# Peptides against a protein of PDB entry 4Y8H, part 11

Target 1, 222 residues: chain A of PDB entry 4Y8H
Amino acid sequence: TTIVGVKFNNGVVIAADTRSTQGPIVADKNCAKLHRISPKIWCAGAGTAADTEAVTQLIGSNIELHSLYTSREPRVVSALQMLKQHLFKYQGHIGAYLIVAGVDPTGSHLFSIHAHGSTDVGYYLSLGSGSLAAMAVLESHWKQDLTKEEAIKLASDAIQAGIWNDLGSGSNVDVCVMEIGKDAEYLRNYLTPNVREEKQKSYKFPRGTTAVLKESIVNICD

## One batch from the design tools (peptide; made by RFdiffusion4, then SolubleMPNN)

Design b1_p28_4_s1 (from b1_p28_4, 9 letters changed)
Fold by OpenDDE base, seed 5:
Structure b1_p28_4_s1 (fold): chain B 222 residues (1-222), chain A 28 residues (1-28)
Amino acid sequence: as target 1 above (222 residues)
Amino acid sequence: SELEAQRARARATAERSAAAAAAAAAAA
């Protein structure tokens, strides 16, 4: 898995690859690793796919209840705190590594959470097996005051670095853009760099290409 | 479900809070 988050001048973008693996097997070529916690708060998940989905759904439900109870738009720091407390309670037995991002009445936010409930803050972040490949791109090209378009490009280039260089990453790039004062823009399969062209040549041999050298008829019924 | 009952209670609390805030804003 490769997941990234990048802050820009008026919001935050997250991106992910779409490969799911079970040991040496590619289980899914087009899995979704971006999860909605609330309309304007999204996360990207790495680690155990079932754990990342289950924990984000649980916190999403609890954030909805909290928002209704408080009569307020949900805050990214509230989602962060709930995720942190939940993961810490299970002492890393929930294999969820998350980039949590969003916009709320206090601004744009970008955080990471590890399975034991440790948290980081930054202007750019990467997690998963492809995180080093992604971080090489982020460290090389990140600057202050990125535009929306520059941040989408940077995040997509960082995910592609994971797709090309990490065995655990592959297929497509998914993107979610959260801009202040706008609805979240979920771009499923924003890039599809691994679409196979139709094979111009057929490797199907015609019947009879292999000669029959011997035939034997055995009667099995007496 | 228990979750649906929690959501219904949370909505009813939010509606009462919004009505109280609207009444306070109309009185100010």
Scores: peptide ipSAE 0.000, ipTM 0.227, DockQ to the pose 0.011
Fold by OpenDDE base, seed 2:
Order: structure tokens, then C-alpha cells, then sequence
Structure b1_p28_4_s1 (fold): chain B 222 residues (1-222), chain A 28 residues (1-28)
């Protein structure tokens, strides 16, 4: 998995690859690793797919309830705290590594969470097996005051570095853009660099391409 | 076939993706 988050001048973008693996097997070529916690708070998940999905759904439900009780829009820091406390409670046995990002009334936020409940903050972050490949791109091309378009490009280029260089990453780039004052823009399969072209040749060969060396007809019914 | 429909969807997604990437690159 390669997941990234990048802050820009007016918001935050997260991106992910779409490969799911089971050991050496590609289980899914187009899995969704971007999860909605709330309308304006999304996360990218690495680690155990079931754990990332389950924990994000659980916190999403609790954030919705909390929002209703408080009559306030959900805050990214509230989601961060709930995720952190939950993961810490399970001492890393929930294999969820998350980049949590969003916009709320306090602004745009980008955090990471590790399975043991540690948290980091940054203007750009990467996690997963492709994180080093992604970070090489981020460190090379990140600048302050990125535009939305520059941040989407940077995040997508970082995910592509994971797709090309990490065995655990592949297929497509998913993007979610969370801009202040706008709805979240979920760009499923924003890039599809691995589309298989049409086969130019047929595997149908003319009869006689392979010689029949021996034929025997056996009557099996007397 | 379902496979051809999947390939057609994948092509249409790739074309949209390439157009979006080109538009994003042109806007930068």
C-alpha cells in the first residue's frame, strides 16, 4: 500500500493506490483505501484491510453521534483522538495505519496514526509499504503554499512512485480533496496508469500448427 | 461480454484520467 496526504493553501488532499494483496497474490486490483469518516473528514488506510475498514466505520459512526449531540460539525482532531484511543487500547493488534485528513470550522488538518496509537502531524505524509517511494517524491517536490492542482499532482506522483517501485502497491490512484468551504471531492480512479490494452494478436492458431503424432479411437462400450 | 464491458469501462476511465491529468498539468 501507498497512501499520502498533502496540505495545500486552502485544504488537504489524500491519495492512495488500489492494490490489495494476500501474501504474494493480488487479491484486488481496485480496492478502495480512502474511507469517509464524515462528509469533510476522510482517511487513507494501510495495514490490514479489514481493520482499517472496521475502525474507520466505527469512528465514523461515533463522530456522527458526537456531531449530533454537540450540534457541531465534526472536527478532524476529534476523529484523530477517537482513532488514537481505540488503537492504543488494542496495543497494535488492530493493524490500522491511517492518514487522517479533513476540513472543519477550525481549518484544514492532516495527521497520521500508527497501529499502537502514536500520531504525527505534517504538511505532507506517507504510509504503507510504498511510503519511502512516495516520500522521495514528496521531499523532492513539496513546497509551501501549494495550490489545489499542485497538491493533487504531487500526491498523485507520490502514489505513482509507490505503484512503480513497491510490490505491495499498484493499479490506480484514488484521490480525495478536502477544500475549505467546499464539499469533499472524491476522485475514484483519478489515475488509471495500468489499463490493459486490447490484445493485438489472437491465440487462435490455424489447424495443423501442432502436429498430431498419434491418434487412437477406443470403443469403450462393448 | 462482461469482460468487454469491464475493458470498455477501464478504457473510458483511462481516457478520463488521462484527460484530467492533462488538464491538471495544463492548469499548473
Amino acid sequence: as target 1 above (222 residues)
Amino acid sequence: SELEAQRARARATAERSAAAAAAAAAAA
Scores: peptide ipSAE 0.000, ipTM 0.194, DockQ to the pose 0.017
Fold by OpenDDE base, seed 3:
Structure b1_p28_4_s1 (fold): chain B 222 residues (1-222), chain A 28 residues (1-28)
Amino acid sequence: as target 1 above (222 residues)
Amino acid sequence: SELEAQRARARATAERSAAAAAAAAAAA
């Protein structure tokens, strides 16, 4: 898995690859690793796919209830705290590594969470088996005051570095853009760099291309 | 190299995918 988050001048983007693996086997070529916690708060998950999905759904439900109860738009830091407390309670037995990002009335936010409940903050983050390949791109090309388009490109380039260089990453790039004052823009399969090309040669030959060297007819009924 | 040709094709596919995504976003 390769997941990234990048802050830009007016918001935050998260991106992920779409490969799921079971040991050495590619289980799914086009899995979704971007999860909605709320309309304007999204999460990218690495680690155990079931754990990342289950924990984000649980916190999403709790955030919705909290938003309804408070009559307020949910805050990214509230989602972060709920995730942190939940993961810490299970002492890393829930194999969820998360990049949590969003916009709220306090601005744009980008955080990471590890399975034991530690949290980081940054302008750019990467997690998963492809995180080093992604971080090499992020550290090389990140600048202050990125535009939306520059941040989408940077996040997509970082995910592609994971796709090309990490065995655990592959297929497509999913993107979610959370801009202040706008709805979240979920771009499923924003890039599809691994589309199977048409084979230049057909392996279907006309009948008679292979010479029949010997034919034997055996009557099985005496 | 065959690797450069594969990278060039992957880039052209990515550019077409991005253009299609932009066109879909402009039509939505």
Scores: peptide ipSAE 0.000, ipTM 0.168, DockQ to the pose 0.019
Fold by OpenDDE base, seed 1:
Structure b1_p28_4_s1 (fold): chain B 222 residues (1-222), chain A 28 residues (1-28)
Amino acid sequence: as target 1 above (222 residues)
Amino acid sequence: SELEAQRARARATAERSAAAAAAAAAAA
């Protein structure tokens, strides 16, 4: 897995690859690793796919109830705290590594959470087996005051670095853009770099293209 | 700078995540 988050001038973008693996086997080529916690708060998951999905759904439900009770838009820090408390309670038995990002009335936010409930904050983050390949791109090309388009490009280039260099990463790039004052833009399969080019050459040869070099008739009934 | 400190943290977090993923792959 390769997952990334990048802050830009007016929001945050997260991106992920779409390979799922079971040991040395590619189990799924188009796994969704971006999860919605709330309309404007999204999470990218690495580790055990079932654990990342279950945790993000549980916190999503709790955030919705909390938003209804408080009559307030959900905050990224509230989602972070709920995720942290849940993961800490299970002391790493839940194999979930998360990038949590979103926009709320306090601005744009980008956090990471590890399986034991440790948290980090940054302008850019990468997690998963492809995290170092992604980080090489992020370190080289991240700057302050990125535009939305520059941030999407940077995030997608970082995921592609994971796809090309990490065996645990592959197939497509998914992107979610969370801009202040807008709805979240979920771009499923934003890039599909592993689509095989259409075969330019047909392997359908006319009948008789293969010359018969030798014929031998053997009677098997002797 | 604060930016350099954030870059250093981001790198350290990526390294920890890569190590955790490698350990999980070795245990599977």
Scores: peptide ipSAE 0.381, ipTM 0.854, DockQ to the pose 0.814

Design b1_p28_4_s2 (from b1_p28_4, 13 letters changed)
Fold by OpenDDE base, seed 2:
Structure b1_p28_4_s2 (fold): chain B 222 residues (1-222), chain A 28 residues (1-28)
Amino acid sequence: as target 1 above (222 residues)
Amino acid sequence: SELERQRQRARETALRSAAAAAAAAAAA
């Protein structure tokens, strides 16, 4: 997995690759690693796919209840705290490594969470097996005061570095853009750089291509 | 600066995540 988050002047973008693996096996070529916690708070997940999905759904449900109870829009720091405390309670047995990002009445936010419940904050972050490939791009090209378009490009270039250089990453780039004062823009398969060319040859052989090596007629009725 | 501290932490977090992912038998 390669997941990234990048803050820009008026919001935050997260992005992910779409490969799921089971050891050496590609389990899914086009899985979704971007999860909605709330309408304006999204998460990218690395680690155990089932755990990332389940924990984000659980916290998403509890954030909705908390929002209704408090009569307030959900805050990214609330989601962060709930995720952190949940993961810490399970002492790393829930294999979720998350980039949590969003917009709320307090502004735009970008955080990371590890399976043992440690958290970090940054202007740009990467997680997963492709995190070093992504970080090489981020460290080279990140600047302050990114535009939306520059941040989307930077995030997608960082994911592509994972796709090309990390065995655990592949296929497509998914993006979610969370801009202040707008709805979240989920761009499923924003880039599809691994589309296979149409097969130029048919693998249908003419009848008789398979040689008959031996034929025997056995009388089974006397 | 705070920016430099965040940059350093981002690199360390990425490194820790990569190490954890390398130890995992199954991953997203």
Scores: peptide ipSAE 0.253, ipTM 0.805, DockQ to the pose 0.614; fails the geometry check
Fold by OpenDDE base, seed 3:
Structure b1_p28_4_s2 (fold): chain B 222 residues (1-222), chain A 28 residues (1-28)
Amino acid sequence: as target 1 above (222 residues)
Amino acid sequence: SELERQRQRARETALRSAAAAAAAAAAA
């Protein structure tokens, strides 16, 4: 997995690759690693796919109830605190490594969470097996005061570094853009750089292509 | 600055995540 988050002048972008693995096996070529916690709060997940999905759904449900109870738009720091406390309670046995990002009435936010419940804050972040490949791109090309378009490009370039250089990452780039004063823009398969070309030959052969070299009829009834 | 501290934490977070991913051999 390669997941990234990048802050820009008026919001935050998260992005992910779309490869799921089971050890050395590609289990899914086009899985979704971006999860909605609330309309304007999204999460990218690395680690155990089932745990990242389940924990984000649980916190998403509790954030919705909290928003209804308080009559307020949910805050990214509330989602962060709920995720952190839940993961810490399970002492890293829930294998969820998350980039949490969003916009709320207090502004734009970008955080990371590890399975043991530690949290970080940054202007750019990367997680997963491709995190170092992504971080090399982020450290080389990140600047202050990024535009929306520059941040989408930087995030997608960082995910592509994981796709090309990390065995655990591959296929496509998913993006979610959260800009202040706008709806979240979820861009499923924003880039599809690994479309297979048409095969030069068909492997469908007519019947009889393999000759029968010998036939024997055996009576199996006594 | 706070920016420099966040940049340093981002590098450390990426390193910890890469180490965890290498150890886990988990499905995702």
Scores: peptide ipSAE 0.280, ipTM 0.814, DockQ to the pose 0.618
Fold by OpenDDE base, seed 1:
Structure b1_p28_4_s2 (fold): chain B 222 residues (1-222), chain A 28 residues (1-28)
Amino acid sequence: as target 1 above (222 residues)
Amino acid sequence: SELERQRQRARETALRSAAAAAAAAAAA
């Protein structure tokens, strides 16, 4: 897995690859690793795919209930705190490594969470087996005051570095853009750089195309 | 600066994540 988050001048972008693996086997070529916690709070998941999905659904449901109870839009820091406390309770047995990002009435936010409940904050972050390939691109090309378009490009270039250089990463780039004052823009398969070209020839041949080189009749009845 | 501290933390977090992913036989 390669997952990234990048802050820009008016929001935050997250991106992920789409390869799922079981040891040396590609289990899914087009897995969705971006999860919605709330309409304007999304996360990218690395680690155990089932755990990342289950924990984000659980916190998403509790954030919705909290939002209804408080009559307030959900905050990224509330989701972060709930995820942290849940993961810490399970002492790293829930194998979820998350980049959590979003927009709320306090602005745009980008955080990471590890399975033991530790959290970090940054202007750019990468997690997963491809995290070092992604970080090489981020460290080389990140600047302050990125535009939306520059941040999407930077995030997608960082995911592509994972796709090309990490065995645990591959296929496509998914993107989610969360801009202040707008709806979240989920771009499933934003890039599909591994589409195979159409086959130049058909391998359907007429019956009898293969010549019979030798025939023998063997009686198998004694 | 605060920016340099956040950049340093981001590199350390990426390193920890890469090490955890290499150690985990998890379906990723």
Scores: peptide ipSAE 0.254, ipTM 0.804, DockQ to the pose 0.597
Fold by OpenDDE base, seed 4:
Structure b1_p28_4_s2 (fold): chain B 222 residues (1-222), chain A 28 residues (1-28)
Amino acid sequence: as target 1 above (222 residues)
Amino acid sequence: SELERQRQRARETALRSAAAAAAAAAAA
């Protein structure tokens, strides 16, 4: 996995690759690693996919209830605190590593959370097996006062660094843009750089190309 | 500066995440 977050002048962008792996196996080429906690608060997950999804859904439900009870738009720091407390309670047994980002009445926010409930804050962050590949791009090209377009490009370039250089990352780039005063823009498959070309050769062979050496009929119904 | 502190934290966070991911991959 490669996940990133980048703050820009009027909001925050998060991005992720779309490869899911089970050891050496590619389990899914187009999984969704961006999760909605609330309409304007999204997270990217690394680690155990089931844990990242389950914890974000749980906190999303509690944030919705909290928002309804308070008659207020949910705050990113409230989601962060709920996630932190939940992950800490489970002492790292929930294998969720999250970038949490969003906009709220207090502004734009970008945080990371580790499985034991430690939290960080930054203008740019990367997590996952591709985090160092992504960070190399972020450190080289990040500047203050990024525009929305510059931040989307930077985030997508950082994810592509993971796609090309990390075995645990691959396929497509998903993006979510959270700009102050706007709806969140979820860009599923924003980039699809690994489209398979048409096969140059047909592998349909005439009958008899491979000789049948033995045939056996097995009755499977008693 | 705040920027330098942020950059340092970002590196540390990325490094910790990469180490955790490598450990998980080695256990599979």
Scores: peptide ipSAE 0.306, ipTM 0.822, DockQ to the pose 0.863

Design b1_p28_4_s3 (from b1_p28_4, 13 letters changed)
Fold by OpenDDE base, seed 4:
Structure b1_p28_4_s3 (fold): chain B 222 residues (1-222), chain A 28 residues (1-28)
Amino acid sequence: as target 1 above (222 residues)
Amino acid sequence: SSLEAERQRARETARRSAAAAAAAAAAA
C-alpha cells in the first residue's frame, strides 16, 4: 500500500493506490483505501484492510452521532482523538495505519495514526509499504503554499512512485480533495496507468491442437 | 470488449456511488 496526504493553501488532499495483497498474491487490483469518516473528513488506510475499514466505519458512526448531538460539523481532531483512543485500547492488535484529513470550521487538517495509537502531524505524510518511494517524491517536490492542482499532482506523483517501486502497491490512483468551503471531491480511479492492453494474439486453440497421448478412466466410486 | 465495458460500468457505478454519497451527504 501507498497512501499520502498533502496540505495545500485552501485544504488537504489524500491519495492511495488500489492494490490489495495477501503475501505474494494480488487479492484485489482495484480496492478502495480511501474511507469517509464524515462528509468533509476522510482517511486513507494501510495495514490490515479489514481493520482499516472496520475502525473507520466505527469512528464514522460515532462522529455522526456526536455531530447530531452537538448540532455541529464534526472536527478532524475529534475523529483523531476517537481513533487514537480506540487503537491505543487494542495495543496495536488492530492493524490500522491511517492518514486522517479533512476540513472543519477550524480549517484544514492532516494527521497520521499508527496501530498503537501514536499520532503525528505534517504538511505532507506517507504510510504503507510504498511510503519511502512516496516520501522521496514528496521531499523532492513539496513546497509551501501549494495550489489545489499542485497538491493533487504531487500526491498523485507520490502514489505513482509507490505503484512503480513497491510490490505491495499498484494499479490505480484514488484521490480525495477536501477544500475549505466546498464539498469533498472523491476522485475514484483518478489515474489508471495500468490499463490492460488488448491481446495481440488469441491463445484459444481448437480441440485436437494438442494430441492426447493417453487416456485413463478411473472409477472413484464403488 | 466486455472487460472494458465492465471497467466503465465499475467506474460509472463508483462515480455514481460517490456522487450519490456526496449528494446524500449534501441533502442531510
Scores: peptide ipSAE 0.000, ipTM 0.247, DockQ to the pose 0.016
Fold by OpenDDE base, seed 3:
Structure b1_p28_4_s3 (fold): chain B 222 residues (1-222), chain A 28 residues (1-28)
Amino acid sequence: as target 1 above (222 residues)
Amino acid sequence: SSLEAERQRARETARRSAAAAAAAAAAA
């Protein structure tokens, strides 16, 4: 897995690859690693796919209840704290590594969470088996005051570095853009760089194309 | 009422995107 987050001047973008693996086997070529916690708070998940999905759904449900109870838009730091406390309680046995991002009444936010409940803050972050390949791109090309378009490009280039250089990453690039004052833009399969080309020849042969080289009739009754 | 309407639209959009992704995965 390769997951990234990048802050820009008016919001935050997260991106992910779409390969799922079971050991050395590609289990799914087009899995979704971007999860909605709330309308304007999204996360990217690495580690155990079932754990990342289950924990984000649980916290998403609790954030929804909290938002209804308080009559307020949910805050990214509230989702972060709930995720952190949940993961810490399970001492890393929930294999969820998350980049959490969003917009709320306090602005745009980008965080990471490790399975043991440690948290980081940054303008750009990467996690997963492709994180080093992604981070090399981020560290080389990140600048202050990115535009939305520059941040989407940088995040997509960082995911592609994981796709090309990490065995655990592959297929497509998913993107979610969270801009202040707008709805979240979930761009499923924003890039599809691994489309299989059409085969130059058809393998559909007419019946009888294989020549009968020998025929033998054997009487089975004496 | 506005927050519920946004939640319904976001659920419908996510459901359509998941159905389109499942159809694309079945065709690959």
Scores: peptide ipSAE 0.000, ipTM 0.258, DockQ to the pose 0.023
Fold by OpenDDE base, seed 1:
Structure b1_p28_4_s3 (fold): chain B 222 residues (1-222), chain A 28 residues (1-28)
Amino acid sequence: as target 1 above (222 residues)
Amino acid sequence: SSLEAERQRARETARRSAAAAAAAAAAA
């Protein structure tokens, strides 16, 4: 897996690859690794796919209930704290490594969470087996005051670095853009760089195309 | 009390989902 987050001048973008693996086997070529916690708070997951999905759904449900009870828009830091407390309670037995991002009334936010419940903050982040390949792109091309378009490009280039260089990453690039004052823009399969070209030749030959080089009749009945 | 009961139901649903999904654990 390669997952990234990038802050820009008016929001945050997260992106992910779409390969799922089971040991050396590609289990799914086009899995979704971007999860909605709330309308304007999204998460990218690495590690155990089942654990990332289950924990994000649990926190999403609790954030919705909390938002309704408080009559307040959900905050990214509230989701972060709930995820952190949940993962810490299970002492790393939940194999979820998360990039949590969103917009709320306090602005745009980008965080990471590790399986033991440690958390980081940054303007750009990468996690997963492709994180070093992604970070090489991020460290080389990140600048302050990115535009939305520059941030989407940077995030997608970082995911492509994982796709091309990490065995655990592959297929497509998914993107989610969370801009202040707008709805979240979920761009499923934003890039599909691994679409196989159409076969230029047909491998269907007419019957009788194979030449008979030798024939032998063997009686197999005594 | 109602919010706590709803949170508890959400936790139980997520725990059941996690247990069912553990059988299909894909590394990402």
Scores: peptide ipSAE 0.019, ipTM 0.291, DockQ to the pose 0.029; fails the geometry check
Fold by OpenDDE base, seed 5:
Structure b1_p28_4_s3 (fold): chain B 222 residues (1-222), chain A 28 residues (1-28)
Amino acid sequence: as target 1 above (222 residues)
Amino acid sequence: SSLEAERQRARETARRSAAAAAAAAAAA
C-alpha cells in the first residue's frame, strides 16, 4: 500500500493506490483505500484491510452520533482522538495505519495514526509499504502554499512512485480533495496507468486442434 | 452562516485557552 496526504493553501488532499495483496498474490487490483469518516473528513488506510475498514466505519458512526449530540460539524481532531484511543486500547492488535484528513470550522487538518495509537501532524505524510517511494517524491517537490492542482499532482505523483517501485502497491490512483467551504471531492480512479489492452490473440482453439494419434477400444466387462 | 458562528466560537475558545495557559505560566 501507498497512502499520502498533502496540505494546500485552502484544504487537504489524500491519495492511495488500489492494490490489495494476500502474500505474493494480488487479491484485488482496484480496492478502495480511501474511507469516509464524515462528509468532510476522510481517511486513507494501510495495514490489514479489514481492520482499516472496520475502525474507520466504527469511528465514522461515533462521529456522526457525536455531531448529532453536539449540534456541530464533526472536527478532524475529534476523529483523531477517537481513532487514537481505540487503537491504543488494542495495543497495535488492530493493524490500522491511517492518514486522517479533513476540513472543519477550525480549518484544514492532516494527521497520521499508527496501529499502537501514536499520532503525527504534518503538511505532507506517507504511510504503507510504498511510503518511502512516496516520501522521496514529497521531499523533492513539496513547497509551502501549494495550490489545489499542485497538491493533487504532488499526491498523485507520490502514489505513482509507490505503484512503480513498491510490490505491495499498484494499479490506480484514488484521490480525495477536501477544500475549505466546499464538499469533499472523491476522485475514484483519478489515474488508471495500468489499464490492460485487449488481448490480440484468443487462446480458445477449435475442437479437433489436438490430433488423435491412436485409438483403442478395450472391453472392461468379462 | 452556521459555519462562521462556529468559527467565531472556536476562535473565542482558542483565545480563552491561550489566555488561561498564559495566566497559568505567569502564576508558576
Scores: peptide ipSAE 0.000, ipTM 0.193, DockQ to the pose 0.019

